# Peptides against a protein of PDB entry 4CIC: the designs that were tried, part 217

Target 1, 148 residues: chain A of PDB entry 4CIC
Amino acid sequence: KVSTKGHYGVQAMFDLAQHFGEGPVSLKSIAERQGLSEPYLEQLIAVLRKAGLVKSVRGAQGGYILAREPRDIKVGDIIRVLEGPIAPVESVSQDDPEHSLKFDFSVTKSVWEKVKKSIEEVLDSITLADMLKDAEEAQMAQGYMYYI
Target 2, 147 residues: chain B of PDB entry 4CIC
Amino acid sequence: KVSTKGHYGVQAMFDLAQHFGEGPVSLKSIAERQGLSEPYLEQLIAVLRKAGLVKSVRGAQGGYILAREPRDIKVGDIIRVLEGPIAPVESVSQDDPEHSLKFDFSVTKSVWEKVKKSIEEVLDSITLADMLKDAEEAQMAQGYMYY

## One batch from the design tools (peptide; made by RFdiffusion4, then SolubleMPNN)

Design b2_p28_3_s1 (from b2_p28_3, 17 letters changed)
Fold by OpenDDE base, seed 4:
Structure b2_p28_3_s1 (fold): chain B 148 residues (1-148), chain C 147 residues (1-147), chain A 28 residues (1-28)
Amino acid sequence: as target 1 above (148 residues)
Amino acid sequence: as target 2 above (147 residues)
Amino acid sequence: KSALTLTASKEEIEENEKRREEERKKAL
């Protein structure tokens, strides 16, 4: 499962993508739009900033912006920054060196490696720009349902 | 991340697949081979049995067997039984209906639905028979490195 | 019915490791 941290991190980054080119966005405004607590968002943004996905802007119109264009930020990049490497199973610590048939462990491990690869491929195929496009398409579809 | 329950459940089912056709396997023997505690394995097997993936055999040679052939059991079936439906994100309780822009929720949800589908496709493409084959191939490859 | 916790709670792993350590200590 993507942690709450990963989930809300993607939401916060998507909010910044929606405002890309409009200037700096305050954490308060992101928190209000995304239904996040401001203190929680501060923690997320600190990590994202350290990773170079977000930039802080100082001044009277201070806040945060994406450090890259929405097309240059993958969902996978956000998840790796917030959660670390995608691990489909918690590393059962190799520390029980006893007679666990190394072989059965190997085959089961290969299943989880296939799952990992599949998740990585999906998350690396989706950019913030793709999410923006999907949002626009969904708004248009809703708009047409109100005119019928 | 697959829970420890899902991970060990797949290991236990794979052990039963390795012994398929040899008769009933004791929980003790599975626990020893897979490095599981017997009480933990009992809990897993109880769930798997209730789902009809495992059968209990009574008698002097009592134990457990697969209820189906290894080819008819997907890894996805085991995971769904033990963990429930594949959910890539914790269900953020829909409980704050007021101000979460339903729209942003929709787009982010679509990302996780794509991840879910991808996981399901992988896990539903792998049977216990495929795992047995992969095991045999790995044993052969190790055998050839010693000659 | 618990949603697929694809994350073993760190707590469940720690409990299972702790139980294994306790079982090992009893077998010694």
Scores: peptide ipSAE 0.061, ipTM 0.767, DockQ to the pose 0.104; fails the geometry check
Fold by OpenDDE base, seed 1:
Structure b2_p28_3_s1 (fold): chain B 148 residues (1-148), chain C 147 residues (1-147), chain A 28 residues (1-28)
Amino acid sequence: as target 1 above (148 residues)
Amino acid sequence: as target 2 above (147 residues)
Amino acid sequence: KSALTLTASKEEIEENEKRREEERKKAL
């Protein structure tokens, strides 16, 4: 499961991508459009900013912008920043030696590594630019359904 | 993340696959070989049995067996039985209307559906028989490194 | 650090088990 943090982080980054080139966007406006709480979004944006995916702009028209073009930001990059490395299995806390998965057989590990690789490949194949294109295509398709 | 339940369920099913055709295996022996607690394994086996992936054998040589051949059990089948449907995002509990992801934009949903599909394809491409083969190949490769 | 969790966290599993146990206690 992508955590709520990863999910909302992708939504917030997508909102910033939709406004890319239009100048800085306020957290309030992102929160309103994406149905997020502003305090929660502030925490997400702080992490994304620290990772260099988002920039803060100061001033009367202050807010946030993408630090890179939408084509240069993968969904996988956002997820790795917010959630860390994709781990398909719960890392057994190394600190409980009794429940140490001592018998993490190489074969069972290989199954989870295949899952991890597949998730990474999917998330790294999708950019914010791809998401923008998909949104435009969906909006065009809906527009055609209202005109028929 | 596959839960601990899914992970250990695959381990337990793989242990039963390694003993397929040898007769019933005790929970104790599975627990010892797989480094699992017996009470936890009992809960897993109960679910797997109810789903028809495992059979219980009664008697002095009682225990558990796979209900199907290892080639007829996908890793995806085990995970779906133990975890339910593969959900790449937390299903926002429908019951909290305030935190209802009302703005689950079609585009963001499509990303998670692609992830889901990719996971399903991987897990449905791996059988217990494939895992047995991989184990044999790994054991052979280790044997060749020691000679 | 909340890595991509395909399945419920141990805490969510424990909370779900607690909830199921409470539901079982209410149904008795």
Scores: peptide ipSAE 0.090, ipTM 0.762, DockQ to the pose 0.192; fails the geometry check
Fold by OpenDDE base, seed 5:
Structure b2_p28_3_s1 (fold): chain B 148 residues (1-148), chain C 147 residues (1-147), chain A 28 residues (1-28)
Amino acid sequence: as target 1 above (148 residues)
Amino acid sequence: as target 2 above (147 residues)
Amino acid sequence: KSALTLTASKEEIEENEKRREEERKKAL
């Protein structure tokens, strides 16, 4: 499962992608549109900024922008920044050295590695630009349903 | 992440697959080979039995067997039985109706649905028979490195 | 800190077990 942090981080990055080229967006405006608390969004944006996915703009119309074009930001990049490496299994706590996963049989490990790889491939195949396109297509489809 | 329950459940089912056709295996023997506690394994096996993936054999040589051939048991079937439906995102608790639900924008939801589908496809493409074959191939490869 | 957990959290597992135990207590 993607954590709430990863989920809301993707939502916030998608909101910034929708406003890409319009100038800096306030955290308040993102929070209101995405249904997020402003303090929680500040924590997410701080991490994303440190990773170089978001830029802070200073001034009277200060706020945040994407640091790169939407096509150059993968969903996988956002998730890796917010949550770290994708791990398909909970690491059994290293704290019981005697019940060390000595029998992490190469075969069961290989199943989880295949799952990891598939998740990474999907998340790395989706850019913020792809998400923008999907949103436009969905909005067009809704527009056509109101004209029928 | 697959929970410890799903992980150990797949290990226990794989152990039963390795002994398929040899008769019933005791929980103690599975626990010893897989490095699991017997009480924890009893809980896993009870769930797997109720789902019809494992059968209990009664008698002096009582124990457990796979209820189906290894080729007819997918890793995805084991995970769904132990953990329920594959959910790529934590369900934001339905209990806070005001903040959680409003902007599950169709687009972000579609990303997680694509992830879900990919995970399901992988887990449903791997059978216990495929795992047995991979184990045999790995054992053969180790045998060739010693010559 | 490893990110993506595919399966129910320990809490969701415990809640599901608690729900199943309550359902078992209702069926008794």
Scores: peptide ipSAE 0.132, ipTM 0.780, DockQ to the pose 0.196; fails the geometry check
Fold by OpenDDE base, seed 2:
Structure b2_p28_3_s1 (fold): chain B 148 residues (1-148), chain C 147 residues (1-147), chain A 28 residues (1-28)
Amino acid sequence: as target 1 above (148 residues)
Amino acid sequence: as target 2 above (147 residues)
Amino acid sequence: KSALTLTASKEEIEENEKRREEERKKAL
């Protein structure tokens, strides 16, 4: 599972993408829109800022912005920053490499590497711009349902 | 992450696949080969048996066998039995559906659904027979390094 | 029910193992 940290990190980054070009967004406003606690969001934003995905703007209209355009931020980039490397399986401590058939371990490892690669491919195929487009399409679809 | 349960479950099922057609395998022998505790393996096998992926054989040569041919057991089937449905995100309790912009929630949800689908497609594309083949290829590659 | 979690931290794993070990110790 993507941790709550990864999930809320993607939500917070998506909120910043929706406001991209409008100027700095306050953590309070993101927290209110996304249903996040402000202290938790501060921790997320600190990590995202350190990774260079988010920029802090100082001043009377201070807040946070995406450090890059939404098209230049992949969901995979956000997840790697928040979660680290995608690991499909828990690292079973190889505490007893002598009794485990090294061979069976290698084949099972290859399955998890295939899963990892597939997840990486999906997450790297989705940008914040793609999410914005999907959002716009869903809004249009809802708007059309109110006019029918 | 596939839990340790899912990981060891796939290992145990793969061990049973390697011995498919040779007759029943004892839990002790699986535990020894796979580096698993026998009590932990008993719990895994109980779940796999209840799901109809493993069959218990009674008698002096008793043990466990795959209930189906290795080609008829997907890694996805094993994982679904042991882990349940693949969930890419922790179930954030939808405790406050009123304040979360329903819209943002839907788009983020769609990302995780795409991830879910991709994981399912991979796990459903790999059978125990594919793993046996990959094993045989890796053995041949190691054998060629020693000659 | 252990759902396939992609990114369970080592810490969450260790905590879940500890909790299971504690639950086993309580059941004995």
Scores: peptide ipSAE 0.094, ipTM 0.774, DockQ to the pose 0.093; fails the geometry check

Design b2_p28_3_s2 (from b2_p28_3, 13 letters changed)
Fold by OpenDDE base, seed 4:
Structure b2_p28_3_s2 (fold): chain B 148 residues (1-148), chain C 147 residues (1-147), chain A 28 residues (1-28)
Amino acid sequence: as target 1 above (148 residues)
Amino acid sequence: as target 2 above (147 residues)
Amino acid sequence: KSALTLTASKEEIEEEEKKREEDRLKAL
């Protein structure tokens, strides 16, 4: 499962993609549009900035921009930065030696590895540019439904 | 992420598949082989039984069996029974109306729907019979490394 | 009986934030 952190991180990155080329966007404006708390968004942006997915712009028109073009940022890149490696099963923390999954039978593990690979392939196939295109197509489809 | 419940449920069902045709297997024996607590396994088996994936056998040789052949049970069927519908993102509980994800923009939702579909396709492509075959192949490969 | 909430609930995130803020206040 993708955490709320991953979900909101993708939302925030998508908002920055929608404003790509318009200059720096304030955290406040992103928070308002995406329905996020500003403090929560600040934490997400700090992680994304450290990973080099976003840049901070200083000055009177300060804020954040994408560090790369929307086509050069995969959803998988955002998820890996925010959540780490895609794990389809919770790693049963090795810390309970009595519940040490001693017999993580290679076969059961192989099922989860197949799931992992499939998730990675999907998330690495979707860019922020693909999401922008899907948004435009959805808006056009809604626009046509209002004229019929 | 698949929960520990889903993970151990697949393990327990795979153990029952390995013993399919040998008669009823005791919960104790499954728990010992799979490294599960017997009380935890009892809860899992109760859910799986209610869903019709396992049957209880009564008597001196009582225990559990698969309710269907291993080829007729998908990993996806086990996961859906134990965890419900595959949700790639936590549903932010609708209970906070102020933080209602009002703008779960159709686009972000579509990303998660693609992930969901991909997971479902994988889990529905793997049967307990496929897992048995993979186990046999792995044992053969290990046997050949010792010669 | 912890429901394996695989994602930190909003409450768990807020509790972790609160704990981090408390730890920051103790480090001052």
Scores: peptide ipSAE 0.052, ipTM 0.761, DockQ to the pose 0.074; fails the geometry check
Fold by OpenDDE base, seed 1:
Structure b2_p28_3_s2 (fold): chain B 148 residues (1-148), chain C 147 residues (1-147), chain A 28 residues (1-28)
Amino acid sequence: as target 1 above (148 residues)
Amino acid sequence: as target 2 above (147 residues)
Amino acid sequence: KSALTLTASKEEIEEEEKKREEDRLKAL
């Protein structure tokens, strides 16, 4: 599972992508559109800003913008910033060195590495621009169902 | 993340696959080889047995065996039995119905569905027989480095 | 840092089980 943090972070970044080129978006407007609490969104945006995915604009029309074009931001980049490296298994905390029986079965580890690689490939294949295109295609498909 | 339950369940099932055809394996021997507590392994094996992936054999040489051949058990089957359906995101608990603004953005949902499908495809492409083969290949590669 | 968890909620499990049972009943 992508945590709620990763999930809502992708939603917030997608909202900023939809408004890319329109100028700064307020946290309040993102929170309202995405169904997020403003305080929770502030925490997400602070992390995304520190990672250089989002920029803060100051002034009367202040808010946030994407720091890069939607095509240059992968879903995988957002997830890695918010959650860290994709780990397919709980790292058995190294804190019990005695019960860390070194049966690091290379074979079971290889299964989880294959899962990790597959998740990374999917998340790194999807940009915010791809998500925008998918949204436009979905809107057109809904529009066509109303005209038939 | 596969939980510790899923992780150790795959290890225990792989141990049973390595001994497939040799007869019943004791929980103690699996626990020792896999670095698991015997009580924890009992809980895992009980779930796997109820799902029909493992059989219990009674008697003086009693223990557990795979219920199917290693080729007929996918890693995905083990994970689905131990953890349930693969969910790529935490379901926001419906406990706050007021803040569940139904902006179920079809687009964000589709991203997670693509991730789910990719995980399922990988886990369903790997059998216990494939894991056995990978183990044999790894042992051969280590054997060639010693000569 | 909590990494990706693969487990469905109990409710999603129950909903998927219900949907599978409904699909089985429709295929009969």
Scores: peptide ipSAE 0.118, ipTM 0.763, DockQ to the pose 0.161; fails the geometry check
Fold by OpenDDE base, seed 2:
Structure b2_p28_3_s2 (fold): chain B 148 residues (1-148), chain C 147 residues (1-147), chain A 28 residues (1-28)
Amino acid sequence: as target 1 above (148 residues)
Amino acid sequence: as target 2 above (147 residues)
Amino acid sequence: KSALTLTASKEEIEEEEKKREEDRLKAL
């Protein structure tokens, strides 16, 4: 499972993508739209800012903006920043040398590497721009269903 | 992350696949080969047996066998039995109605559904027979590196 | 370290199944 941190991080980044070009967005407004607690969002935004995905703007209309265009931010980039590298299996802590799984059977490891690669390919194929398109298409489809 | 339960379950099922057709395998021998604790393996095998992936054989040479041929058991079948359905995101507990994620934005949900589908496709594309073949190819490759 | 687990907890699955059953009963 993507943690709540990864999930909410993608939501917050998507909110910033929807407002891209409109200027700085307040954390309060993001929290209200995305159903997030403001203190939790502050922690997420601090990590995303440190990674260079988000910029802070100071002033009377201060807030946050995407540091790049939505097309230049992959969902995989957001997840890697918030969660670290995608690991399909829990790394058995190397710290127990006696239960060093001597038989890291290359075959079982290869299954998890295939799963990892598949997840990475999906997450790296989806940009914030693709998510914006999907949202616009979904809104148009809903608008057409109310007219029929 | 696949839990240790899913990981070790795939290892135990793979060990049973390697001995398929040789007769019943003792839990002790599986535990020794796979580096698992015997009590933990007993719990895994009990679940796999209840799901009909493994059969218990009684007698002097008692133990466990695969209930199906290795080609008829997908890695996805093992994972679903041990861990349940693949869920890429934690379900946010609905118990806070005010923080009810009103915006389960169809778009963010669609990302996780794409991830789920991709994982399922991979795990359902790999059988225990494919894993056996990969092991044989790896052993041959190691044998050629020593000559 | 937040472990990205690929599987739902048994409790979460049972709650989602219960909710789907309740939603099916409301749609009848």
Scores: peptide ipSAE 0.123, ipTM 0.774, DockQ to the pose 0.165; fails the geometry check
Fold by OpenDDE base, seed 3:
Structure b2_p28_3_s2 (fold): chain B 148 residues (1-148), chain C 147 residues (1-147), chain A 28 residues (1-28)
Amino acid sequence: as target 1 above (148 residues)
Amino acid sequence: as target 2 above (147 residues)
Amino acid sequence: KSALTLTASKEEIEEEEKKREEDRLKAL
């Protein structure tokens, strides 16, 4: 499971992608459109800004923009910034010496590595540009159903 | 992330697969081989038994066996039994009425559905028999590095 | 650090299944 942080982070980045090229977007407007609390969004945007995925613009029309084009931002990049590396299993904290995970069963590890690789491949195959395209196609399909 | 329950459940089922056809295995012996506490393993085995993946054998040589052949048990079946259906996102508990998940953003949902499908495809492509084969190949490769 | 949980709780699953069934029944 992607955490709520990862989920809402992708939503916020997608909102910024929809407004890419229109100038800076206020956190308030993103929060309203995405159904997020403004304080929660501030925390997400701070992390995304520090990672160089988002830029802050100062001035009368201040706000946030994507730091790169939507095609140059993968969903996997957003998730890795917000949640860290994709881990298919909970790292049993090494700190319980009695539960020595001694049998790092190479075979069970290989299963989880396959799962990890598959998740990474999916998340790294989807850009914000792909999401924009999918949204446009969905909107056209809904529009077509209203005209029939 | 697969929970500790899912992780150890796959290990316990793999141990039972390694002894498939040899008769019933005691929980104690599985716990010792897999580095698990016996009480924790009892809880896992109880769930796996209720789901029909494991059978209990009663008697002097009592214990547990796989209910099916290793080829007929997918890793995905074990995970679904222990953890439930694979969910790519945490369901935001509906209990925060202010965080109304109102924007079921069809697009973001589609991303998570793709992730779910990918995980399911991987876990459903691996059987306990595949894991046994991989273990044998790894043991042979280690044996070959010692020669 | 909130670990990515790959699996829903049984209760969350039953609620999602119930909601999907209700949404299917409303879409009919």
Scores: peptide ipSAE 0.108, ipTM 0.766, DockQ to the pose 0.182; fails the geometry check

